# Peptides against a protein of PDB entry 3T6J: the designs that were tried, part 86

Target 1, 375 residues: chain A of PDB entry 3T6J
Amino acid sequence: PIVESYIGFIESYRDPFGSRGEFEGFVAVVNKAMSAKFERLVASAEQLLKELPWPPTFEKDKFLTPDFTSLDVLTFAGSGIPAGINIPNYDDLRQTEGFKNVSLGNVLAVAYATQREKLTFLEEDDKDLYILWKGPSFDVQVGLHELLGHGSGKLFVQDEKGAFNFDQETVINPETGEQIQSWYRSGETWDSKFSTIASSYEECRAESVGLYLCLHPQVLEIFGFEGADAEDVIYVNWLNMVRAGLLALEFYTPEAFNWRQAHMQARFVILRVLLEAGEGLVTITPTTGSDGRPDARVRLDRSKIRSVGKPALERFLRRLQVLKSTGDVAGGRALYEGYATVTDAPPECFLTLRDTVLLRKESRKLIVQPNTRLE
Target 2, 372 residues: chain A of PDB entry 3T6J as posed
Amino acid sequence: PIVESYIGFIESYRDPFGSRGEFEGFVAVVNKAMSAKFERLVASAEQLLKELPWPPTFEKDKFLTPDFTSLDVLTFAGSGIPAGINIPNYDDLRQTEGFKNVSLGNVLAVAYREKLTFLEEDDKDLYILWKGPSFDVQVGLHALLGHGSGKLFVQDEKGAFNFDQETVINPETGEQIQSWYRSGETWDSKFSTIASSYEECRAESVGLYLCLHPQVLEIFGFEGADAEDVIYVNWLNMVRAGLLALEFYTPEAFNWRQAHMQARFVILRVLLEAGEGLVTITPTTGSDGRPDARVRLDRSKIRSVGKPALERFLRRLQVLKSTGDVAGGRALYEGYATVTDAPPECFLTLRDTVLLRKESRKLIVQPNTRLE

## One batch from the design tools (peptide; aimed at target 1 Y13 V142)

Design b2_p27_6_s3 (made by RFdiffusion4, then SolubleMPNN; from b2_p27_6, 13 letters changed)
Fold by OpenDDE base, seed 5:
Structure b2_p27_6_s3 (fold): chain B 375 residues (1-375), chain A 27 residues (1-27)
Amino acid sequence: as target 1 above (375 residues)
Amino acid sequence: PRYVLEEGGPAVVADTSFTLPPFVAGR
């Protein structure tokens, strides 16, 4: 078997300022069979990058073919085990040397183990579809999230010699219609500039890329879905995201106005974007459970995903990228913190919904060292 | 960066066991 490992100070999620890496390491075995779908995704990556809602001037100058491998993790040392990874976390290295994506297949498999009776906040009619397609939809979402989410976009930089990596005279900001007014200076990084919002903001961008690109028939074809199955995978992926946005409220601390999980904050932001789109796309309805206690239901109108959801997400995702590329911390913070704010304002009453979420907590999966088998 | 699954509530042990591919000498 092919064994892969990594070790070091890698991820900065636990640093409040997003700068200091947490010590992490793993040992894993390559799953060749499960890597095939990601290899096909890599083969289409250059074309799919062009489908993202920003000008080519905001994308990497040169496409570097990344690696994407499915791994079965044998041991993992860190605060939390991921389902997917994109490395390195240095923008300069990503642009000049390329990057690697991994999917931790046996971690993703945990998502398949959902019990219907424990599934909260969904309509009964959606539960069976959700159970059937949750796993496949995660494969799509994680693949897109890592490869085309984290693997996309350009940072505008002025180096120590005063040279720009973009043409100041010709590059236009698609949001303002003006020339580029801000960029990263020598020594400035994504994390150093965006600090407290950097991790969650980037996760939100990556998740949004996943939702946006999963609507493309080519993506579904790569993962082996066609016709009604493809539409069901899309529906469940979007449904999972809006549900996750509701579940995210568990990780908000009202007393401190703080989020405790970057990915959950990102998912809440996406929920807010899709709610703002209106037109009946997403509906969260407070209900009463069979136990007489508060409950809720999330509804996603399948017929409005493309007509309402996609345009809303397109505009939002473009704004995320433009603000990231230009190093516009003020604009980026205003946008992101605006959607990440949790209040009890009608009609959503998110703080009240948070109480419901806390009452209906699902059991979290505890990942332990796996057993291996030789057959 | 990485993708993290949703976690919350009481912990339940999840099965992450897997089967190793056949050991082929020289591959």
Scores: peptide ipSAE 0.291, ipTM 0.784, DockQ to the pose 0.057
OpenDDE base, seeds 1, 2, 3, 4: peptide ipSAE 0.286, 0.287, 0.276, 0.277; ipTM 0.782, 0.774, 0.774, 0.773

Design b2_p27_6_s4 (made by RFdiffusion4, then SolubleMPNN; from b2_p27_6, 14 letters changed)
Fold by OpenDDE base, seed 5:
Structure b2_p27_6_s4 (fold): chain B 375 residues (1-375), chain A 27 residues (1-27)
Amino acid sequence: as target 1 above (375 residues)
Amino acid sequence: VRTVVVPGGKAVPAATSFTLPPNVAGR
């Protein structure tokens, strides 16, 4: 078997300032069969990067073809096990030296397991479809999230010698129509500048890339979906995201105005963006459960994903990238914290919905270290 | 002959175990 491992201070999610890495490590075995779909995605990555909603000047100057493998984890040491990984975490190294992507296949397999009777906040008509396509849609989302999410975008930098990695005279900010007015100085990083919002902001960008690009027929073809199946995968992926945005409220602490999980905060932000788009795209309806206690239903109009959802996400995703590229912390914080704010304001009344979410809270899945067998 | 990883799903305390939030997708 091909064995992969890593160990060190890698992820900074537990640092409130997003800078200090947590000691983490794993040992895993490569799943060659499951890696094939991700290799096909890698083969199309350079072309798909051009589909992202920012000018080429805001994308990496040179595409460095990464590795992308599916891993079956034998052991993991850390505070939490991810579904996917993109490393190194330093944007400068990603731009100059390249990066590697991995999908933790057996972790995803656990995440895919859903019991119909325990599936909350979905319409009955969507439950069977959701169960059927949750796994495949997750594969699409994780692949896009890691490879084209975390693997995309350029940081504008001035080095220690005063040289810029972009043409100050010709590069235009698409949001302002003006020349670039801010950038990263020598020694400044994404995490050091954006600090408390850096991790969640980046996860939000990566998740948004996944939703946006999963609409592209070529992506669905790479994963083996065509026709009605492709449309169902798209629908379930978007449905899962809006549902996740509601579930995210579990990880908000009102007393501290704090989010306890970066990915869930990101998903809530996306939900807010899609709700703001209006036009009946997303609807959250308070209901009464069979037990007579509060419940809720999330509805996504599949016919409006492309017409309403895509344009809204496009604008939002472009803003995320432009603010990231230019190191505009003030603008980035204003945008992101605005959507991440949880209040009880109508019509959504998110704090009230949070009570419902907590009432209907699903038990967390436990992953125990596996064994191996020969077949 | 191939090596297959068999995940453990026991809801018991273990030296190497993790609790996952709902809808985990990437990092």
Scores: peptide ipSAE 0.031, ipTM 0.563, DockQ to the pose 0.221
OpenDDE base, seeds 1, 2, 3, 4: peptide ipSAE 0.015, 0.026, 0.018, 0.020; ipTM 0.437, 0.400, 0.500, 0.397; seeds 1, 2, 3, 4 fail the geometry check

Design b2_p27_7 (made by RFdiffusion4)
Pose (drawn by RFdiffusion4):
Structure b2_p27_7 (pose): chain A 372 residues (1-112, 116-375), chain P 27 residues (1-27)
Amino acid sequence: as target 2 above (372 residues)
Amino acid sequence: TFVVTDEPASTVLAPNPAVDTDSAKEL
């Protein structure tokens, strides 16, 4: 459509429980030139799902070209203006017929070297160069194969299923599936507090995982003297964001105030656990004399260590999502999402520095439409 | 006929540059 639109109580992020949605609406026009560079990603999108750490039976049944667009926003009502979105928010529809992927083009043009804190003098160079371009990649993957992948196991009214039970097996356990989503049950209705952050974490992780693929970069025009940097800046940005996320964590309530930032911190912790000097957090000192930190990500160890930690992580997340296993899901997540002062990081002590170097986000003013 | 003007209609929070898919929502 020339004009793209949508509205309702949709994103569930701000419900302390995680079920009730917050009202919003948007009207934006579809840009053509930048969209083809996405429709490409859609065309070859079919294969990639099978590169995911879980078998094809643990994935959605068919596939689709649901849609991927680039929208110049006219009116976005509500609290915020996301860079990209995958909707409608009803999973059943995501598997049965389809969903849509939205990359808002003109919001970007808005959001783009001393404020590059927690990096090094190198780094921020590659950051300034490859952040913008890589942004499109991470968003494309986050939206398309982030939430585009995965399958829900639901018990329909009768004792039957939406799938064949005897032929499905859990790679982590080896048994046959003993858990699932029953009638009326949904992602939010079960995982609740964690559902948003957990699902987002999965999407971002698939983001990096497939951001390691030559083909996707060929779609975005990255290879050779190019294919490096973008991937690096992407992962580095992920780990840095994992650091900045401490600001949005409330230690006194032992509670996270956001899904994305928490999920990013979780991915950071998983990478730190992979160890092998791949990632480091140094309690440095800024030129102003105050406290500071430097995030160190060894790029040569990206495929040899970090990738395994990823596909094991995704395998687990997805496995627990399909069977709808809350106990495992939480135990696997809230454990990763835990914030403490234990070394050799001391996140409780780092958080202060994160708050000192903290940033306040900008404001986006919007145009109106007058009737003549 | 409708015309798009430079008059400000509203203002919202921008996404966090550290998060590519920031919904700009918090608890």

Design b2_p27_7_s1 (made by RFdiffusion4, then SolubleMPNN; from b2_p27_7, 13 letters changed)
Fold by OpenDDE base, seed 1:
Structure b2_p27_7_s1 (fold): chain B 375 residues (1-375), chain A 27 residues (1-27)
Amino acid sequence: as target 1 above (375 residues)
Amino acid sequence: VAVITDEVASVVVAPDPWVPMDPALTL
């Protein structure tokens, strides 16, 4: 088997300022079969990048073919085990040197072990589809999230010599219609500039890319889904995201007005974006469970994903990218924190829903080191 | 950067020096 490993100070999710990496390490084995799907995605990456909702001037000047591998984790040392990884965590290096993507495939497989009777917040008619397609849809999402999410977009930079990596005279901000008015100065990074929102904001961007591009027929073809299966994968991917946005409330601490998990905050933001789109796309309904206690249901109207969801996500994703590219911290913070705000305002009453989420909280899954055998 | 599932996210939430312990998330 092909063995991969890494070790060091890598991820900064535990740093409130998004700057300090935590010490992490893993040993994994390459899953060749799943890696082949990601290789096909990589082969289409340059074309798929053009489908993202920003001008080419906001994308990388040169496409650098990344590595993408599916891994089965043998051992992991850290505070948490990711489902996917994109490294290095330096935007300059991603733009100039390239990056590597990995999917921790067996971590995803463990996540799929939810029993139907324990599956919360879904309509009964969605549960079977969700169980069936959660895994496959998440493979799609992880691939897009890593490769085309984290692997996309350009930061506008003025170097130490005063030179710009973009043409100030010709590049237009698609949101304002004006020339670029802000950028990263020498020594400024994504994390240093956006600080407390940097990690979650980037995760939100990457998740949004996943949802947006999973609608593209070529993507689903790459993963081997066609016809009704492809539509079900799309539906479940979006459904999973909106459900995750509700589940995310567990990771919000009202007393501190803070989020304890960057990805879950990102998913809540996406939920808010899709709720804002209206038109019955997403509905969260408080209910009473069979036990007589509060419950809730999330419903996603499949027929409105493309007509309502996609345009809403497109606009949001474009704004995320433009604000990121231009280093507009004020605008970025206003946008992101606006959607990340948790209140008890109607109709959603998110703080009340949080109580419901906590009440319905499942027992934590324990990830145990697998015993791997060669068959 | 890494993607974390909802299920994995629950595992990530352990005693964190940067985040106050939420009683609902105690082990």
Scores: peptide ipSAE 0.037, ipTM 0.584, DockQ to the pose 0.064
OpenDDE base, seeds 2, 3, 4, 5: peptide ipSAE 0.045, 0.040, 0.049, 0.017; ipTM 0.531, 0.554, 0.531, 0.472; seeds 2, 3, 4, 5 fail the geometry check

Design b2_p27_7_s2 (made by RFdiffusion4, then SolubleMPNN; from b2_p27_7, 13 letters changed)
Fold by OpenDDE base, seed 4:
Parts: structure tokens; C-alpha cells; sequence
Structure b2_p27_7_s2 (fold): chain B 375 residues (1-375), chain A 27 residues (1-27)
């Protein structure tokens, strides 16, 4: 077997300032079959990066072919087990030295083991489709999230010698139409500059990349989906995200006006973006469950994903990237915290919905070490 | 020989208020 491992102070999600890494480690075995799909994704990455909704000047100057491996994790020492990993976590290193992507395939499998009767907040007509395609859609989302999400974009930097890694005279900010007015100075990093919103903001960007690029036929083809299957995978991926945005409310603390989980905050932000798009794309309807207690249903109009959802996400994702690239903390914070705000304002009444989410929440799963054998 | 890893089992546990162990989380 091919064994992969890592160990060290890696993820900063537990640091409110996004700076201090938590000690983490894993041992895993390479899943060759799934890795082959990710290898095909890597082979297309340079072209797919061009499909992202920002100018090439906001993308990495040189494409560095990363490694992407699907892993069956045997042991994971840490506070949380991810579905995917992109390392290193330093954007400057990612753009100059490269990166490695990992999908924890067997961890994803746990997420797929949802019983139909326990699947909350979906329309009955969507449940079977969701169960069928949740796994495959997650594979697509994780692959895109890691490789083309975390693996994309450029930070504008002025080095210690005063040199810029971009042409100040020719590079235009697509949001303002003006020359670049801000950048990272020597010693400034994404995490140090964006601090309290850095982790969630980056996850939101990566998740948005996944949703945006999963609409591309080439992506679905890489994962082996064509025709109706591809459309169903797309639908379920988007449906999962909007549902996750609702579920995210569990991790908001109204009394403290804060979020306890970066990825969930990110998913809520995406939900808000897609709700703002309007036109019946996403609908959240409070209902009464069979038990007579509050419930809710999330509906995504699949026919409006491309016509309404994609443009909304495109604009949002571009703004995320531009603000990240330019180190515009004020603009980035205003944008992100605006969408991350949870109120009880109509029509959504998110604080009320939160009560419903809490009422319907499932118990946390403890991941148990799998068995691995030679056959 | 091929390496085969069994499906991961899960056990219900109390929620972690700080970092949920959600396999759908990506890093």
C-alpha cells in the first residue's frame, strides 16, 4: 500500500485570529481508483482556472501542477476530521512553490450514510435524489474546493525590496475599474491581515469555486458524469450547499453575535448570496413536522441554477477574490460580515429558523477507525 | 495485492460546540 501521512501545526480554525495552528496528524492509505479522477482534474486544472470569474492578473502567474490524492484515513489526530485538505495553508507558498491536495475519501463516505427518515429540511421529492448523489456530488465539490478553490488566486504583494508581483500600471481592479490601490506588504499574510474572518472567508471562496465550476461539463466528465447524471450531480451539489447554509445556523451564537464554525459560516454566506439572487432560485419555507413541532423545507429550483444562481455566485466570488488579492480588509469584512449577519428580519427570519434547526439537529458522529486489509 | 479499506463506522456522540466533526467539512 501507498501510505500518506502528515503531522504538525497545520490548521488555524480554532484560533479566533486565524493565526495559530492546531497540532494535527494523520496516517492514510492511497485510494488509487479515486485518485485517478483527481489526477484528471489536475490535468485540467490550468484550463479550469481560466474559467474562474476574475482576470488572469488575479490568478497565479504560473500554474504549478499540484499533487492530488484520495486517501482512506486510518487514524486522524485532531479536533476535526476534514473531507479534504489543501496544504500548505500559506497563500504565498501556494502561488510560488505549489501545493498538495488530499481528499479523505472514507471520511466522505460517512457523510453519505444518511438515513432517508433522518434527512431534514428537504422536500420529499428531493430526498431520494439527494441520497443517491450526495456522495458523488461531495467528491466533485471537495475536488474543486481543494484544487481550484484553495489552489486558486493570487495575492498582490510588495516584497521587502519594494518590488511588486504585479504591474501597477496595467492591472485593473475589475470591481472599481481603477488601478490596484492595496496589496500585501512584506510579512503580511492572508491570515494576519484578515484575522477573524480569514478562515471562514477562504472556505467561502473555496466552496463558491466548487459550486461555480461544477457547472462546467468538463468537470463532471472528469468525475464520470454525463447527461442526466451530470445534471443531477450539479443539482444535488447546489442543493446540499443551500441546505448546509440552513444547517449552519446551529453554529451561530446569537448572544455573542459570532460563529463557532468557519465552514458553516461560509455555507450560510453562500445561502444568503443565493437567496439575494431571488427569482425563486432558493426558497426556505417554515413548516410543521409530523410530530407537530416546527420544521422547514429548502427548495432549490434546478432550472434557475445556471440562469440565476451562477451569475449571482460569479459576482460574489469575483468580489471575494478581488478583495483577497488586494488585501482590502475593510471591503472584505464589510462584504463577508454583511452576508454572515443573522437577524430575524423577514422574509427569512433566520433566528426563528435557527430555533427550528436546533430542534431538528442530529447528534454529532464519532468517526471510528476503519479496517484495512490486503486482498 | 489490492488494499481494501472498509467503510468507516460512526458512533453517535454529543455535539462539539466548537468544531463539529462533520466529514463534509473541507480544509
Amino acid sequence: as target 1 above (375 residues)
Amino acid sequence: PAVVTDEVASVVRAPDPWIPMDPALTL
Scores: peptide ipSAE 0.045, ipTM 0.621, DockQ to the pose 0.223
OpenDDE base, seeds 1, 2, 3, 5: peptide ipSAE 0.033, 0.047, 0.031, 0.037; ipTM 0.599, 0.583, 0.595, 0.567; seeds 1, 2, 5 fail the geometry check

Design b2_p27_7_s3 (made by RFdiffusion4, then SolubleMPNN; from b2_p27_7, 11 letters changed)
Fold by OpenDDE base, seed 4:
Structure b2_p27_7_s3 (fold): chain B 375 residues (1-375), chain A 27 residues (1-27)
Amino acid sequence: as target 1 above (375 residues)
Amino acid sequence: TAVITDEVASVVRAPDPWIATDPALEL
C-alpha cells in the first residue's frame, strides 16, 4: 500500500485567535479508487474555479495543480480527526506555491453508520434517501470543500516593496463597483487579520463552495453520478447542510454569545442564508416527538435548490470571497457575525430550537482506529 | 493486498466538525 503521513503544528481551530496551530499527525493508506475520482476533480479544477461566483481577478492568477488523495487513516494523533484537509493553511502559500488536498475516506465512512431510528430532524420520507446518499454526498462535499473551497480565491497583497499583486486601476470590487480600497499588507495574513472569525469564516466559504459547485453536472459526473442519482446526491448534500445548521445550535453557548466549533458555526450561517432566501426553500418546524417531548423537522424543497438556493448562496459566497480578498475585516465581521447571531426571534426561534437540539442530541461517537492486514 | 479493518486499535476523540465525531457527519 501507499502510505501517507504528516506531522506538525497545522490546524488552528482550537486557538480563539486562529493563529496557533495544534500539534497533529497521522499515518494513512491511500485509497486508490477514491483517489482516482479526486484526480479527475483536480483535472477539472481549473475550469471549475471559473464557475465560482467572483471575477477572475479575485481568483488565483495561476492555477497550480494540487495533489488530492483519498486516505484511509490508520492512526491519528490530535484533538480531532478531520474528514478532509487542505494544507498548507496559509493563503499566500496556497496561491503562490500550491497545496495538497486529502480526504479521510474511512473517517467519512464511520460517520455514516448511524441507525435510521436515531436520525434526528429529518422527515421520514427523507431518511432512507439520506442514509443512502449521505456517504456519497459527503465525498463530493469534502472534495469540493478542500480543492475548490480552501483551494480557491486570491488575497490582494501589497508586498514589502510596495508592489501589488493586482492592478489597482482596473480591478473592480464587484460588491461596490469601485476600485479596491483595502488589501493585506506585508506580514498580514488571513488568520492574523480576521482573527476570531477567520477559521469559521473560511470553513463557511469552503462549505458554500461545495454546495454551490455540487450543482454542476460535471462535478457529479466526476464522482460517478448521473441522472436521478446525481440529483439525489445534490439533494442530500444540501439537506445535510441545512440539517447540520440546525444541529450546530448545540455548539452555541448563549450565556457567552460564543460558538465552540468553527464548522458548526459555518453551517449555521449557511442555514441562515438559505432561510433568508425564503420562498419555501428551507423550513424548520417544531414538532412533538413520539416520546411527547419537543422535536423538530428540517425540510428542504429540492425543486427550489437551483432556483432559490443557488442564487442566495451565490450572492453570499461572492461577498465572503470579496471581503476575504480585500482584507475587509469590518465588512467581513459584520456579514458573518450577522448570520452567526443566535436569537429567539420569530419565526425561527433559534434559542428555543437549540433546546430541542440539545434534548435530541446523541452521545458523540468514539472513533476506533483501524488495523491493516495482508491478504 | 493490504486491507484496512475496523478492529479496535485505539480511541480517538475529535473536538471539531469535519472530524469523524462531527455530529453533521453522524447518520
Scores: peptide ipSAE 0.025, ipTM 0.581, DockQ to the pose 0.295; fails the geometry check
OpenDDE base, seeds 1, 2, 3, 5: peptide ipSAE 0.020, 0.023, 0.023, 0.020; ipTM 0.530, 0.559, 0.564, 0.441; seeds 1, 2, 3, 5 fail the geometry check

Design b2_p27_7_s4 (made by RFdiffusion4, then SolubleMPNN; from b2_p27_7, 10 letters changed)
Fold by OpenDDE base, seed 3:
Structure b2_p27_7_s4 (fold): chain B 375 residues (1-375), chain A 27 residues (1-27)
Amino acid sequence: as target 1 above (375 residues)
Amino acid sequence: RAVVTDEVASVVRAPDPWVPTDPALEL
């Protein structure tokens, strides 16, 4: 078997300032069969990067072919086991040296265990489709999230010698139409500047890339989906995201106005963006469950994903990237914290919905590390 | 950076410096 491993201070999700890594490590075995789709995605990465909604001047100057491997995890030491990983976590290194992506295939398989009768917040007519395609759609999302999410975009930097990695005279901010007015100075990093929002903001950008690019016909083809199946995978991927945005409320602490999980905060932000788009794209309806207690339903209008959802996400994603590239912390905080705010304002009444989410909370799953053997 | 599903998101938590951590959520 081909064995992959890493160990060290890697992920900073447990640092309130997003800077200090938690010590973690894993040992995994390469799944060659499952890696094939990611290899195809890598082969298309340079072209797919051009489909992202920012100018080439805001993308990496040189495409660096990354590695992408599907792994079956045997041992994982850390607070939580991810479904996918992109490393290193240093944007400068990603831009100049490259990066590696992994999909933890057997972690994704755990997500398949949701029983239909326990599946919350979906319309009955969506449940079977959701169960069928959640796994496959998440494979698509993970691949895009890691490779083209975390693996995309450029930071504008002035180095210790005063040199810029961009042409100050010609590069234009697509949001303002003006020259670039802010950048990262020597020693400044994404995490050091954006601090408390850095992790969640970056996850939101990566998740948004996944949703946006999964609409591209080539992506679904790479993953082996065609015709109606491809459209169903798209639908379920978007549906899963908006559902996750509702579920995210579990991880909000109203008393502290604080989020406790970066990815779930990111998913709530995306939900807010798609709700703001309006036009019946996303609807969250409070209901009464069969037990007579509060419940809710999330509905996504499939026919409006491309016409309403995509443009809204495109504008939002571009803003995320531009603010990240320029190191505009004030603008970035204003944008992101605005969408991450949880109030009880109508019509959504998110604090009330949070009570419903907590009421309908599923039992916590325990991840048990597997073993393997040679035959 | 790492992506987690909603099923396992509960195990990856940032500390809340203003509110005591719920013991049920401690790792």
Scores: peptide ipSAE 0.275, ipTM 0.679, DockQ to the pose 0.058
OpenDDE base, seeds 1, 2, 4, 5: peptide ipSAE 0.273, 0.207, 0.274, 0.263; ipTM 0.684, 0.618, 0.664, 0.682; seeds 1, 2 fail the geometry check

Design b2_p27_8 (made by RFdiffusion4)
Pose (drawn by RFdiffusion4):
Structure b2_p27_8 (pose): chain A 372 residues (1-112, 116-375), chain P 27 residues (1-27)
Amino acid sequence: as target 2 above (372 residues)
Amino acid sequence: LGPSTAGRFYAEGLIPETPIAEPERLS
C-alpha cells in the first residue's frame, strides 16, 4: 500500500504484568527505493529459518512473504516511535497466515564522538562508520527472523494437537514433549513479566547469529573490506548496550525496567560466560578524572567462541518457547538476568558509572495535517 | 485470540542520545 497504517492496544511492554497493551496508532507512507533492499531479504528469507539451531519441526509450519517495508512516518501516536516492528501481536496469526515487518525510514534519518562512552579511540571510528548501515541489518533480522521464526505448541480444544507428538523430540532432554500451550493460553499470559524481554532477547540474538552470514551482507552490499567492520560494530554495539542496560535496572526492587535493555544485558552476560577473553569490562578512569569503563571485544574470537554461545542460547530459548515451559524459561533467564556485585565485573558497582555517563534520549517532533 | 508481545525494535542504548527509546515499565 502507498499508505501504511495501524492502531489499537498493541505493544504490551508497559504492563507490570505484561499482558495489557498500550494504545497507539500510526500512519506513514511507503518508500519504494529503500524497500527493494528489503524485499530482497524477504525473497531469500525462506532458507535461513532452517539455519536456526532447532529442527524444522520446532519451527513454524510453512513460511511467507508477509511483508518488509521502509516507511516515512507521518503520524505516530503514543509514548514512542520504534525503529522497526513485527505485527500484528497475535502469535497464532504469525504462524497460520502471516505477519508484517516494518522498518521506518525517516525516524532513522533523525537518530545518528565523545558521547561514545565505554568504547576505545579505535572502535568509535568503526562505530561512526558502520553503525548506521549495520542498523538496517540488525533491524531487518530482528523483525524478520527475530519473531518470524519459532513455533508454538498448542493444545486445541480436543485432546488432539496442532502438530504430530510422537515425532517431536527435545534436543536438550531427548524425551518427547511433555509441555505446551493449552487452550486460551498465550506468550504473555504465561511468561508475563519475562515474556517481552525474553522474546526480544531471542530476536536480537538471532540478529547477531544471522548477521554473521555472508549472504545477508551481500543483500545489504557488505563484503570483503566491508563484511568485517559492520559485523564487528554490530556485536560490539550489542555488548556495549548490554553494559548501558544497567541504568534501566532497579537493584532495590531487583527489577528490570525494560525488555530490550534487559535482554541486551542478558546477551552480554552469555557472551561473558563464553569467556576465552572474548569480552571484558575494565574499571578505567575517564579523562575528566571521574570513574569510567572500557568494553573490550576481541573480534578474532567471534566465530570460534561467541557463535557457539549464541546458537546454544537460541536453541534453549526456542525449545522452552515451543513447549511453553515457564519454569525452565525463567530459571534459564532470571538467572542470566540477575544483577550482582560479584567480580571480575561487579555490575552493581559498574551501574553507578553507567549512571554517571548516562544519556537522556532526544525528542522527535511531529508534523500535522490541516484540512483545507 | 489472545495478544502477545509485539516485536518492536528500539535503538535505545545502541545509539547515543537516540530518540528511538523504549518507554519504561509502569509501576

Design b2_p27_8_s1 (made by RFdiffusion4, then SolubleMPNN; from b2_p27_8, 12 letters changed)
Fold by OpenDDE base, seed 2:
Structure b2_p27_8_s1 (fold): chain B 375 residues (1-375), chain A 27 residues (1-27)
Amino acid sequence: as target 1 above (375 residues)
Amino acid sequence: MGRSPTGVFYADGLVPESPIAEPLVDD
């Protein structure tokens, strides 16, 4: 078997300022069969990047073809096990040297395992479909998240010599219609500028890229889905995200007005964006469970994903990217924290919903290190 | 060198808010 590993101070999720890496490492075996799907995605990446809702001037100048492999984890050391990884976590290196993507296949498999009777917050009619397609849709989402999410976008930089990596005279901010007025100076980084929101913001961007691009037929084709199956994968991917946004409330601490998990905060933000889109796209309905206690249902109108959801996500995702590219921390923080705010304001009453989420909380899954045998 | 936010995707239920070895007590 082909063995891969990585080790070091890699992920900064445990740092409130998003700068200090946690020591992390894994040893894994390459899953050749699953890796082939991601290789096809890589082959289409340059084209798919053009489908993202920002001007080419806000995208990397040159696409550097990355590696993308699916791995079965043998051992993982860290505070949590990811489903996917994009490395290095340095934007400059991603732009100039390239990157590597990894899907932790057996971790995903564990994450997908949900018993129907324990599946919370979904309509009964959605449960079977959700169970059937959660795994496949997650493969799509992870691939897009890592490769085209984290792997996309350009930072506008002025180097120590005063040179810009963009044409100040011709590049226009699509949100303002004006020339670029802010950028990263020498020594400034994404994490250093955006600080407390950097990790979650980027995860939100990457997740949004996944949702946005999963609507593209070519993406579904790469993963082997067509026709009704492709539409079901799309639906379940979006449904999973809006459900995740509700589940995310578990990781909000009202007393401290903070989020304890960057990805969950990101998912909540996406939920808020899609709720704001209105038109019946997403509905969260408080209910009473069979046990007589509070419950809730999330409904996503499949027919409105493209007509309502996509445009809303497009606008939001473009704003995320533009603010990121220009180093506009004030604008970025205002946007992101606005959507990340959890209140009990109607109609959603998110703090009340949080109580319901906590009440319906599932036991945390534990990953046990596997053994291998030579047959 | 601009450190970008960590390119890690966590599946539902697999989040780093607590050590993997220490399951959160079910509320």
Scores: peptide ipSAE 0.021, ipTM 0.548, DockQ to the pose 0.345
OpenDDE base, seeds 1, 3, 4, 5: peptide ipSAE 0.017, 0.020, 0.016, 0.016; ipTM 0.483, 0.547, 0.484, 0.514

